Peptides against a protein of PDB entry 6CSU. Designs and how they scored, part 18

Target 1, 51 residues: chain A of PDB entry 6CSU
Amino acid sequence: GALEELRGQYIKAVKKIKCDMLRYIQESKERAAEMVKAEVLRERQETARKM

## One batch from the design tools (peptide; made by RFdiffusion4, then SolubleMPNN)

Design b1_p12_2_s1 (from b1_p12_2, 4 letters changed)
Fold by OpenDDE base, seed 4:
Formats: sequence, structure tokens, C-alpha cells
Structure b1_p12_2_s1 (fold): chain B 51 residues (1-51), chain C 51 residues (1-51), chain A 12 residues (1-12)
Amino acid sequence: as target 1 above (51 residues)
Amino acid sequence: as target 1 above (51 residues)
Amino acid sequence: SLEEELLKELLE
């Protein structure tokens, strides 16, 4: 019936949102990792200059 | 320096967002699962009445 | 059923 169809549509929407959020999380993790790598590199260079 | 501090703050913010989103996803999955369980139960009851 | 299959996907 109409209620079951509505529930099905809701679940489908939730699944889509989940996928989008997981993708966003993954991309955010990658960006954060690259920022950390850049900081580590700069820190190493700074240490080298102090030696 | 200021740039490194900003990067650190960004990473911290990203981690927080990730945690919040994972929690939201988990809660959404639970809600969806409960909706499906309820539908399954209704379907089984409906089937039983038709027998 | 379709509902049971969907439940399995959601519980992964």
C-alpha cells in the first residue's frame, strides 16, 4: 500500500544519504592525510635547517 | 606557525564531522532496519490471514 | 522477501 511504498522510498533515500556521507568522509580523510603529510614534510625540513 | 595551527584545527574539525556523520549513518541504519522489520512482520501477518 | 533482503543490506 501507500504506507509501504513511502517506507520503501524513505529507506532508499537513507541509503543514498549514507553513500554520499561515506564518500564525503573518505574524501575528508584523504584531504586531512595530505595536510598531515605536508606538515610532517615541513617539520622535517625545519629540523634539518636547525641541525 | 599560524598555517600549521590552522591545518591542525582543520584536521580536528574534519575528525569531529566524521564522527558525527558516522553516528548519523548508524542511527539511520537502525531506523531503516526497524522500518523493514515492521514491514516484514506485517507482510507475514497478512500472508497468514490469506492462508 | 524484498524486505528481508533489504534488511540484510542495512545490517551489514
Scores: peptide ipSAE 0.083, ipTM 0.568, DockQ to the pose 0.044
Fold by OpenDDE base, seed 3:
Structure b1_p12_2_s1 (fold): chain B 51 residues (1-51), chain C 51 residues (1-51), chain A 12 residues (1-12)
Amino acid sequence: as target 1 above (51 residues)
Amino acid sequence: as target 1 above (51 residues)
Amino acid sequence: SLEEELLKELLE
């Protein structure tokens, strides 16, 4: 019926939002990781210059 | 230095957002599950009434 | 280093 169908649509929407959020989290982690990697690289280069 | 500190602050903010989003996802899943359970219960009750 | 440890945490 109409009510069951509406519930199904809600669940489907929630699943889509969940997927989008998980993707955003993953992308955010990747951006943060790249910032950290860049810092580590600079520190290693500085160490090499001092040696 | 100031730049490193800013990077640290960004990463901290990302972690907080990640936690908040994971909590939201979990709560959304729980709400969806409760909707499904309620539907199943109604269907079982309807079946019982028809018997 | 601290940055390396943080990277490990982010990649987990």
Scores: peptide ipSAE 0.101, ipTM 0.576, DockQ to the pose 0.084
Fold by OpenDDE base, seed 5:
Order: structure tokens, then C-alpha cells, then sequence
Structure b1_p12_2_s1 (fold): chain B 51 residues (1-51), chain C 51 residues (1-51), chain A 12 residues (1-12)
């Protein structure tokens, strides 16, 4: 019936959103990792200059 | 320096967003599960009536 | 049960 179909549509939408969010989280983690690497490199250079 | 501080702020923001998204995913799964349970119950009742 | 199978899919 219409109610079951509506429930099915909601579940499908939730699953899609879940996948999109997981992808965004993964991409955000990768971007954060690259920024950390760049920061660590800068700090190492700065520390080396102080020695 | 200012650039390192900016990187740190970005990383912190990304981590916060990640946590918020994971929570939202979990809550969405719970809502979907409850809707599935309700649907299954309705379908079982309907099947029982047809017997 | 049908409920259990649907829940498995949601928990993936």
C-alpha cells in the first residue's frame, strides 16, 4: 500500500544520504591528512633552522 | 605561525563535522530501522488476513 | 525473519 511504499522511499533516501556522508567523511579525512603533513613539514623546517 | 594555526583550526573543524555526520548517520539508521519494523508488522498483519 | 534480513542491510 501507499504507506509501505512511503516507508520504502524513506529507507532508500536514508541509504543514499548515508553513502554520500561516508564519502564526504573519507574525503575530509584525506584533506585533513594532507594539511597535517604540510604543517609537520613546516614545523620540521622551522625546528631545523633553530638548531 | 599564522599558517600553522589556520591548518590546526581547519583540522579541528573537519573532525567536528565528521563526528556530527557519524552521529547523524547513526540516528538515520535507527529511524530507518524503526520504519522497517513498522512496515514488516503491517505486512505480517496483511498476510495473516489473507490466510 | 524478514525483519532480521532488513536490519542486516541497514547495519551494513
Amino acid sequence: as target 1 above (51 residues)
Amino acid sequence: as target 1 above (51 residues)
Amino acid sequence: SLEEELLKELLE
Scores: peptide ipSAE 0.072, ipTM 0.571, DockQ to the pose 0.124
Fold by OpenDDE base, seed 1:
Structure b1_p12_2_s1 (fold): chain B 51 residues (1-51), chain C 51 residues (1-51), chain A 12 residues (1-12)
Amino acid sequence: as target 1 above (51 residues)
Amino acid sequence: as target 1 above (51 residues)
Amino acid sequence: SLEEELLKELLE
């Protein structure tokens, strides 16, 4: 009935939000990883110059 | 330096957002699960009455 | 380094 359909729609919406959030988390991790890699490279270059 | 500190702050912020999102996802899953359980119970009760 | 350890945590 209408109540079951509404509950089903809610669950579907929650699943969509979950997927979107997981994707956002993954993309955020990728961006953070690239920033860290760049920083590590710069630190290594600086250390090499100081040696 | 200031640039490294800014990068560090970004990474810290990303980690916080990740944790908050994971918690939200977990809580949303729990709520959805309870809704499904309630629906299953109602359907079983309705089926029992129709038997 | 600390940054390398952080990278490991982000990539896991």
Scores: peptide ipSAE 0.103, ipTM 0.581, DockQ to the pose 0.042

Design b1_p12_2_s2 (from b1_p12_2, 4 letters changed)
Fold by OpenDDE base, seed 5:
Structure b1_p12_2_s2 (fold): chain B 51 residues (1-51), chain C 51 residues (1-51), chain A 12 residues (1-12)
Amino acid sequence: as target 1 above (51 residues)
Amino acid sequence: as target 1 above (51 residues)
Amino acid sequence: SLEDELLKELNE
């Protein structure tokens, strides 16, 4: 009935939000990893230059 | 000597970068959690309104 | 609660 439909819509909406946020977190972690790699490379270059 | 100092500076810099990125990831997760909370609340309100 | 379960998953 209408109540079951509403419940279903609610659950579906919340699940979508969850998935979107999990993806955001994963992408954020990936971006952070790339930033670290870039900084490590720059630091290595700077270190080598100062040697 | 100078080489040991340079090595120390490099290691310290890399550690700082790592810590900063880990903090960024943690803060990102916290922001995501708050967004989920807000959306869940809105969805609950909408659900209640439609009942 | 549903919120608590979602938060648990976000902490993975």
Scores: peptide ipSAE 0.068, ipTM 0.461, DockQ to the pose 0.132
Fold by OpenDDE base, seed 1:
Structure b1_p12_2_s2 (fold): chain B 51 residues (1-51), chain C 51 residues (1-51), chain A 12 residues (1-12)
Amino acid sequence: as target 1 above (51 residues)
Amino acid sequence: as target 1 above (51 residues)
Amino acid sequence: SLEDELLKELNE
């Protein structure tokens, strides 16, 4: 019935949002990791130049 | 330096967003669970009435 | 129970 349909739609929506959020988190983590990596490389280069 | 500060701010922001999203997911799941529970109870009641 | 099954599915 209508109640069951509403429930189903809600659950479906929640699942979709969950997936989207997890994906966003993953992508954000990847970007952050890249920034960290780049910084580390620059720091190493600076150290090397000073030597 | 400024670059490191920017990096740090970015990482901090990402971590915060991650936490917020995880919390949202958890809360959404809880709400969905309650809806499911309520439906199941109603279905049981309907079955009982029909008997 | 049916509830448990549905909750399990929701927690995937």
Scores: peptide ipSAE 0.069, ipTM 0.567, DockQ to the pose 0.126
Fold by OpenDDE base, seed 4:
Formats: structure tokens, sequence, C-alpha cells
Structure b1_p12_2_s2 (fold): chain B 51 residues (1-51), chain C 51 residues (1-51), chain A 12 residues (1-12)
């Protein structure tokens, strides 16, 4: 019935949002990882210059 | 330095967003689960009425 | 049960 269809639509929407959010989190983690790598590299270079 | 601090702030912000998003996903799953339970109950009752 | 199956599907 109509109520079941509405529930189905809601669940589908929630699943979509979940997927989008997980993707965003993953991409954000990757960006953060690259920032950390860049920081580590710069610090290593800075340390090397002091030696 | 300032650049490292900025990177640190960004990473911290990303972590916060991630946590908030995961919490939202969890809460959404719980709500969806309750909707499924309600649907199943209604369908069981409907089936029982037909018998 | 059907409920359990639906919950499993939702919890992927």
Amino acid sequence: as target 1 above (51 residues)
Amino acid sequence: as target 1 above (51 residues)
Amino acid sequence: SLEDELLKELNE
C-alpha cells in the first residue's frame, strides 16, 4: 500500500544519503592523508637543513 | 609553523565532521530499522486479517 | 525472519 511505498522510499533515500556520506568521508580521509604526508615531508626537509 | 598549524586545524575539522556524519548515519539506520519493523508488523496483521 | 533479513540488508 501507499504507506509501505512511502517507507520504502524513505529507506531508499537513507541508503543513498549513507552512501554519499561514506564517500565524502573516504575522500576527506584521503585529502587529510595527503596533507599529513606533505607535512611530514616538509618537516623532514627542515630537519635535514638543520643538520 | 603557520602552515602546519593550518593543516592540523583542517585535519581536526575533518575528524569532527567524520564523527558527526557517522553518528548521523547510525541514527538514520536506527530510524529506518524501526520503520521496517513497523512495516513488517502491519503486513503480518494484514495477512492475518485475510486468513 | 523477514524482519531479520531486512535488518541485515539495511545494516550493510
Scores: peptide ipSAE 0.066, ipTM 0.566, DockQ to the pose 0.125
Fold by OpenDDE base, seed 2:
Structure b1_p12_2_s2 (fold): chain B 51 residues (1-51), chain C 51 residues (1-51), chain A 12 residues (1-12)
Amino acid sequence: as target 1 above (51 residues)
Amino acid sequence: as target 1 above (51 residues)
Amino acid sequence: SLEDELLKELNE
């Protein structure tokens, strides 16, 4: 019935949101990792320059 | 320097967003599970009524 | 290294 359909639609929507959020988290982690790598590289180069 | 501070702030923000999103996912999963349980119970009761 | 530690934290 209509109530069962509504429950099914809600579950489907929640699953989609979960997937989208997990993808966003993964992409955000990748961006953060690249920023960290760039920072560490800069610091190492700066240290090397001072030696 | 300012650039390093900006990188640090970004990483901190990303970590917070990650935590918030994971919490939201967990809560959404719990809500979905409760809706499924309620539906299954209704269906079982309906089936029992027809016997 | 610092990079490895930071990457580890991001992957927690």
Scores: peptide ipSAE 0.109, ipTM 0.587, DockQ to the pose 0.127

Design b1_p12_2_s3 (from b1_p12_2 with T2L K9E N11L)
Fold by OpenDDE base, seed 3:
Structure b1_p12_2_s3 (fold): chain B 51 residues (1-51), chain C 51 residues (1-51), chain A 12 residues (1-12)
Amino acid sequence: as target 1 above (51 residues)
Amino acid sequence: as target 1 above (51 residues)
Amino acid sequence: SLEEELLEELLE
């Protein structure tokens, strides 16, 4: 019926939002990781210059 | 230094957002599950009435 | 280093 179908549509929408959010989280982690890598690299270079 | 500290602050903010989003996803899943349960219950009741 | 440890955590 119409009400059951509407519930199904809601669940489908929630699943899509979940997937989008998980992707956003993953992308945020990747951006953060790149910032950390850049910092680590600079620190290693600084250490090398002091040796 | 200031730049490294700023990177640290960014990563901390990202972690907080990640946690908030994961919580929201979990709550959304729970709401969806409750909607499904309610539908299943109604369908079972309808079946019983027809028997 | 702390940054390396944080990187490992982010990549998990």
Scores: peptide ipSAE 0.088, ipTM 0.588, DockQ to the pose 0.041
Fold by OpenDDE base, seed 4:
Structure b1_p12_2_s3 (fold): chain B 51 residues (1-51), chain C 51 residues (1-51), chain A 12 residues (1-12)
Amino acid sequence: as target 1 above (51 residues)
Amino acid sequence: as target 1 above (51 residues)
Amino acid sequence: SLEEELLEELLE
């Protein structure tokens, strides 16, 4: 019935939101990782200059 | 330096957002699962009435 | 049933 169809639509929407959020999280993790890599590189260069 | 501190703050913020999103996703999954369970129960009851 | 299959997906 109408209520079951509404529930189905809600669940479908929730699944879409979940997928979008997981993608956002993954992209955010990748960006954060690249920022850390850049920081590590700079730290290594600073260490080298102090030697 | 200031840039490294900013990067650290950004990464920390991203990690917090990730945790919040994962929690939201988990709660959404639980709600969706309960909705499905309720629907299954109703379907079983309807089947029983048709017998 | 379709609902049970969906439940299995959501419980992963």
Scores: peptide ipSAE 0.079, ipTM 0.577, DockQ to the pose 0.043
Fold by OpenDDE base, seed 5:
Structure b1_p12_2_s3 (fold): chain B 51 residues (1-51), chain C 51 residues (1-51), chain A 12 residues (1-12)
Amino acid sequence: as target 1 above (51 residues)
Amino acid sequence: as target 1 above (51 residues)
Amino acid sequence: SLEEELLEELLE
């Protein structure tokens, strides 16, 4: 019936949003990792200059 | 320096968003599960009536 | 059960 169909549509939408969010989290983690690597490199360069 | 501070702020913001998203995913899964349970219960009741 | 199967899909 219409109620079961509505439940199915909601579940499908939630699953799609879940997948999109997991992808966004993964991409955000990768971006954060690259920013950390760049910062660590810069800090190492500054430390090396002070030695 | 200012650039390192900006990187730190970005990473902190990304981590916060990640946590918020994981919570939202969990809550969405719980809502979906409750809707599925309600549907299954209704279907079982209908099946029982037809027997 | 159907409920268990659907819950397994949601937990993936």
Scores: peptide ipSAE 0.068, ipTM 0.580, DockQ to the pose 0.167
Fold by OpenDDE base, seed 2:
Structure b1_p12_2_s3 (fold): chain B 51 residues (1-51), chain C 51 residues (1-51), chain A 12 residues (1-12)
Amino acid sequence: as target 1 above (51 residues)
Amino acid sequence: as target 1 above (51 residues)
Amino acid sequence: SLEEELLEELLE
C-alpha cells in the first residue's frame, strides 16, 4: 500500500545519503592526509636545514 | 607558523565532521531498521489475516 | 611528530 511504499522510499533515500556521506568522509580523509604529508615534509626540510 | 596552524585547524574540523557524519549514519540506520521491522510486522499480520 | 601521529590516525 501507499504507506509501505512511502516507508520503502524513505529507506532508499537514507541508503543513498549514507553512501554519499561515506564517500565525502573518504575524500575528506584523503585531502587531510595529503595536507599532513605536505606539512611533515616542510617540517623535515626545516629540521634538516637547522642541523 | 600561521600556515601550519591553519592546516591543523582544518584537519581538526574534518575529524569533527567525520564523527558527526558517522553518528548521523548510525542513527539513520537504526531508524531505518525500526521502520523495516514495523513494515515486516504489518505484512505478516496481513498475511496471517488472509490465510 | 604530532603531524606523523595525526597522519597515522587519518590513514586508519
Scores: peptide ipSAE 0.089, ipTM 0.590, DockQ to the pose 0.084

Design b1_p12_2_s4 (from b1_p12_2 with T2L K9E)
Fold by OpenDDE base, seed 4:
Structure b1_p12_2_s4 (fold): chain B 51 residues (1-51), chain C 51 residues (1-51), chain A 12 residues (1-12)
Amino acid sequence: as target 1 above (51 residues)
Amino acid sequence: as target 1 above (51 residues)
Amino acid sequence: SLEEELLEELNE
């Protein structure tokens, strides 16, 4: 019935939101990781200059 | 330096967002699961009435 | 049922 259809639509919407959020989290983690890599590289270069 | 501090702040913010999103996803899953349980219960009752 | 399958997926 109409109520069951509404529940189905809600669950579908929640699944979509979940997927979108997980994708956003993954992309954010990747960006953060690249920022850390760049920082590590700079620190290595600074260490090398002090040697 | 200032750039490293900015990176640190960004990473910290990303971690916070991730945690908040994961919590939201978990809560949404729980709500959706309860909705499904309620629907299953109704279907079982309808089946019983047809028997 | 479909609802039971959905419940299993949501509880992962």
Scores: peptide ipSAE 0.080, ipTM 0.574, DockQ to the pose 0.042
Fold by OpenDDE base, seed 1:
Structure b1_p12_2_s4 (fold): chain B 51 residues (1-51), chain C 51 residues (1-51), chain A 12 residues (1-12)
Amino acid sequence: as target 1 above (51 residues)
Amino acid sequence: as target 1 above (51 residues)
Amino acid sequence: SLEEELLEELNE
């Protein structure tokens, strides 16, 4: 009935939001990793100049 | 330096957002589970009336 | 370094 259909639509919407949020978290981690990688590279270059 | 501090602040912010999002996903799953549980209970009651 | 350790955590 209409109530069951509404519950089904809610669950489907929650699943979609979950997938979008997990993707956003993964992409945010990748961006953060690239920022750390760039910092590590900079520090290695500075260390090389001091050697 | 200022650039390293900014990168550190970004990573800290990303970690906080990740935790908040994971908590929200978990709470949303719990709400969805309760809605399904209520539907199953209703269906069992309707089946009982037909027996 | 601390940055390398953090990179490893982010790549999990």
Scores: peptide ipSAE 0.123, ipTM 0.592, DockQ to the pose 0.040
Fold by OpenDDE base, seed 3:
Structure b1_p12_2_s4 (fold): chain B 51 residues (1-51), chain C 51 residues (1-51), chain A 12 residues (1-12)
Amino acid sequence: as target 1 above (51 residues)
Amino acid sequence: as target 1 above (51 residues)
Amino acid sequence: SLEEELLEELNE
């Protein structure tokens, strides 16, 4: 019936939002990780130049 | 330095957002589950009334 | 270093 269908639509929407949010979290973590990696690489290069 | 400090602040902000989003996902799932439970209970009650 | 520790944490 209409009520069951509406419930199904809600659950489907929640699942989609969950997937989108998890993807956003993952992408945000990756961007942050790249920033950290860049700093680590700079520090290693600086160490090498001082040796 | 200032650049390292900004990087640290960004990472901290990302962590906070991640936590908030995970909490929101969990709460959304719980709300959806409660909606399903309510429907199941109604169906069981209807079955009992018909018997 | 702190940066390396943070990288490890972000990759978990």
Scores: peptide ipSAE 0.122, ipTM 0.587, DockQ to the pose 0.084
Fold by OpenDDE base, seed 5:
Structure b1_p12_2_s4 (fold): chain B 51 residues (1-51), chain C 51 residues (1-51), chain A 12 residues (1-12)
Amino acid sequence: as target 1 above (51 residues)
Amino acid sequence: as target 1 above (51 residues)
Amino acid sequence: SLEEELLEELNE
């Protein structure tokens, strides 16, 4: 019936949202890590230059 | 030194980003839950009307 | 209920 169909549709939708958000948080953490590594490298170069 | 200070600053920033993202995902799930509940209620009313 | 089942899917 209509309620069973709705149940299936919305459960599927929320599962997709859950997966998308978990991927988004993982990608965000990876981007942050790359930004930090790049900044650390620049700071090492600047510090070495001043020695 | 400069590298230790940078390390501390960026580690703190990454921790903040992690916390913000976890909160964002939780809030997103809560919003989705409220939308689903509202839709389920409407569908129940419509289904009941057609009985 | 249908609402409870949907909420379970949202929970981690």
Scores: peptide ipSAE 0.081, ipTM 0.554, DockQ to the pose 0.127

Design b1_p12_3_s1 (from b1_p12_3, 5 letters changed)
Fold by OpenDDE base, seed 2:
Structure b1_p12_3_s1 (fold): chain B 51 residues (1-51), chain C 51 residues (1-51), chain A 12 residues (1-12)
Amino acid sequence: as target 1 above (51 residues)
Amino acid sequence: as target 1 above (51 residues)
Amino acid sequence: MDDEMEEELLKD
């Protein structure tokens, strides 16, 4: 009935939200990690230039 | 230095995103649960009306 | 399901 259909829709919606959020977190972490790596590289280059 | 500051900003940003996402999931689940409860109540009322 | 979703996010 309508209850079972609504329950199914609820479960589907929650699962979709979870997946979208996990993906967003992963992508955000990757972007932040790349920024850190870029900073490390710049610092190494600056050190090398001063030697 | 700049690297340590950036690392700190990274960690802070990831934690914030995580918390925001958990809150969003929780709120979405609560809304969906309330919709299901409302449907159950309507079905009970319909059953009672037919008795 | 609810607890499982939170666990997946918290193990970040």
Scores: peptide ipSAE 0.121, ipTM 0.601, DockQ to the pose 0.246; fails the geometry check
Fold by OpenDDE base, seed 1:
Structure b1_p12_3_s1 (fold): chain B 51 residues (1-51), chain C 51 residues (1-51), chain A 12 residues (1-12)
Amino acid sequence: as target 1 above (51 residues)
Amino acid sequence: as target 1 above (51 residues)
Amino acid sequence: MDDEMEEELLKD
């Protein structure tokens, strides 16, 4: 019935949001790591040019 | 009734998750910025010591 | 940092 269908929709929506958030956290960690790596590389190149 | 209560619980849960996710995104951006700043500072200090 | 949030999300 409508009550069971609404419950199913609730559970499905919560699970989707949870998955999206976990994916965002993982992607954020990867982007942060790449950003730090790129910045360190640029900083090393800049200091090397100043010498 | 039970149907209206379930609908209310669904809406409340979705709103809470959305708010938590937005807060997490904002805090993650701030932490990433501070991490990059700290790493650049450490790299500059390290290159300065090697000269 | 993100591990704590991940752990909390996995508990729900």
Scores: peptide ipSAE 0.110, ipTM 0.448, DockQ to the pose 0.728
Fold by OpenDDE base, seed 5:
Structure b1_p12_3_s1 (fold): chain B 51 residues (1-51), chain C 51 residues (1-51), chain A 12 residues (1-12)
Amino acid sequence: as target 1 above (51 residues)
Amino acid sequence: as target 1 above (51 residues)
Amino acid sequence: MDDEMEEELLKD
């Protein structure tokens, strides 16, 4: 009935949200890693400039 | 020094990710609520059609 | 989404 259908749709929506969030977390971690790599490279240049 | 600066930037990036994720969760909850409201309205129409 | 998703986020 209507209640079961609504419950099913709600659960499906929540599961989709969960998957989207986990994907976003993973992508954000990857972006953070790239930012760190770029910063390490810049810091190497600054250190070299001071030598 | 370079290590402290890198650590600071990493922590800042992680905090930003956390905030973005919490915001995304909240927005997703709001979208889910609107989907439920729309479904309830559709189910009312289907029920009425069967009366 | 609930406390489970927030807990997952707090794992960094």
Scores: peptide ipSAE 0.124, ipTM 0.595, DockQ to the pose 0.208
Fold by OpenDDE base, seed 3:
Structure b1_p12_3_s1 (fold): chain B 51 residues (1-51), chain C 51 residues (1-51), chain A 12 residues (1-12)
Amino acid sequence: as target 1 above (51 residues)
Amino acid sequence: as target 1 above (51 residues)
Amino acid sequence: MDDEMEEELLKD
């Protein structure tokens, strides 16, 4: 019936939101890791320059 | 050192993002539940009107 | 399922 369909739509919507958020977090972690990697490279270059 | 501090900043940023996303998911679930409750109420009122 | 997804969100 209509109420069971509505329940199904609710569950589906919640699952989609969770999946989207997990993906967003993963992408944010990857971007942050790339920024860290770039900074580490700069620091290594600076250290080498001072030696 | 600077690299350990940068690692710490990265971890802190990731934790913040995760917490924000968990809160967003929870709030989204609550909003969806309220919409469902409102719809159920409307359907019950409509059923009662037809009796 | 919901609890499992929340656990995945909290993993490093």
Scores: peptide ipSAE 0.119, ipTM 0.588, DockQ to the pose 0.239

Design b1_p12_3_s2 (from b1_p12_3, 4 letters changed)
Fold by OpenDDE base, seed 5:
Structure b1_p12_3_s2 (fold): chain B 51 residues (1-51), chain C 51 residues (1-51), chain A 12 residues (1-12)
Amino acid sequence: as target 1 above (51 residues)
Amino acid sequence: as target 1 above (51 residues)
Amino acid sequence: MDDEMIKKLLEE
């Protein structure tokens, strides 16, 4: 009935949200890692400039 | 120094990720609520059709 | 999901 269908759709929506969150977190971690790599490279240049 | 700056940037990035996650969850909940409303309306129509 | 659930997801 309507109540069971609504419950099913709600659970499906919540599961989708969870999966989207995990994917977003993973992508954000990858972006953060790239930012760190860029910063390390910049700092190497700054250190070299001061030598 | 370089280590402290890297640490600061990392912490800032992590905080940004957390905030983005919270916002994304909130937006997803709002979308889910709208989907539920639409489903309830559809089910009312189906029920009415069977009367 | 609440803030606590997000914390759990971030730890994965």
Scores: peptide ipSAE 0.154, ipTM 0.620, DockQ to the pose 0.174
Fold by OpenDDE base, seed 2:
Structure b1_p12_3_s2 (fold): chain B 51 residues (1-51), chain C 51 residues (1-51), chain A 12 residues (1-12)
Amino acid sequence: as target 1 above (51 residues)
Amino acid sequence: as target 1 above (51 residues)
Amino acid sequence: MDDEMIKKLLEE
């Protein structure tokens, strides 16, 4: 019935959200790491230019 | 120097992640709600068809 | 779904 189907759809939606969020977190952390690495590299190049 | 810039970039990256996650959560919740609403509507239509 | 529920999901 409607109640059972609604419950099923709710559970399905929640599980999808969980998976999407975990993926997004991982990708966001990777992007953050790349931003930091790029900055470190720029700083090293700046230092090297002053040597 | 490099340390200060790195710290700044880290803070910036973390803040961005936080904002992006909050937005993603909101959007995901809205999508879930729409999925549930669509299912409820389908069930109502199914019931109406049986009347 | 409330924010507290989302927080719990992330802890799983």
Scores: peptide ipSAE 0.142, ipTM 0.623, DockQ to the pose 0.149
Fold by OpenDDE base, seed 3:
Structure b1_p12_3_s2 (fold): chain B 51 residues (1-51), chain C 51 residues (1-51), chain A 12 residues (1-12)
Amino acid sequence: as target 1 above (51 residues)
Amino acid sequence: as target 1 above (51 residues)
Amino acid sequence: MDDEMIKKLLEE
């Protein structure tokens, strides 16, 4: 019935949110890693320039 | 020094990611709630039509 | 961001 269908839709929505969150977190971590990598490169270049 | 600056930048990036994640979760939950409301409305309309 | 923090965020 309608109530069971609503429950099913709610569960489906929650599962989707969970998956989207995990994906977003993973992508954000990857972006952060790339930013750190770029900063390390800049610091090494600056250090070399001062030597 | 460079190492401390890098640490600071990393912490700042992590804090930003955390905030973005919390906001995304909140917005996603709100969207899910709106979808449920819309479905409930449709079900009520369908029930009324059949009466 | 560590896995423990991720887990806590998902449980909110």
Scores: peptide ipSAE 0.146, ipTM 0.611, DockQ to the pose 0.148
Fold by OpenDDE base, seed 1:
Structure b1_p12_3_s2 (fold): chain B 51 residues (1-51), chain C 51 residues (1-51), chain A 12 residues (1-12)
Amino acid sequence: as target 1 above (51 residues)
Amino acid sequence: as target 1 above (51 residues)
Amino acid sequence: MDDEMIKKLLEE
C-alpha cells in the first residue's frame, strides 16, 4: 500500500544519500592529499632556489 | 615560511571541504523531500482512481 | 584528514 511504498522510497533515498556522502568524503580527502603533495613539491623548489 | 604556508593551505582546504559537505547534505535532503512529495501526489492519484 | 576529523567538522 501507499504507506509501505513511501517507506520503501524513503529508505532507498536515505541509503543513496549515505553512499553519496561517503564517496564525496573519500574524493575530498584525495583532493586534499594531492593539494598538500603539490604544495610540498613547490616548497622544495623554493627552498632549492634559496640554497 | 614553508611551515606556516602549508598550515594555512591545510586550514583553507579543510574549511572548503566542510562547506562543500554541508551544502551537499542540504541539497540531498531537499532532493529527498521532493521525491517524497512526488510520491505522495502519485499515491493520492491512485487512491482517487480506486474510489 | 581522517574520517574522525571529518565527523567532528560536520558536528560544528
Scores: peptide ipSAE 0.141, ipTM 0.610, DockQ to the pose 0.147

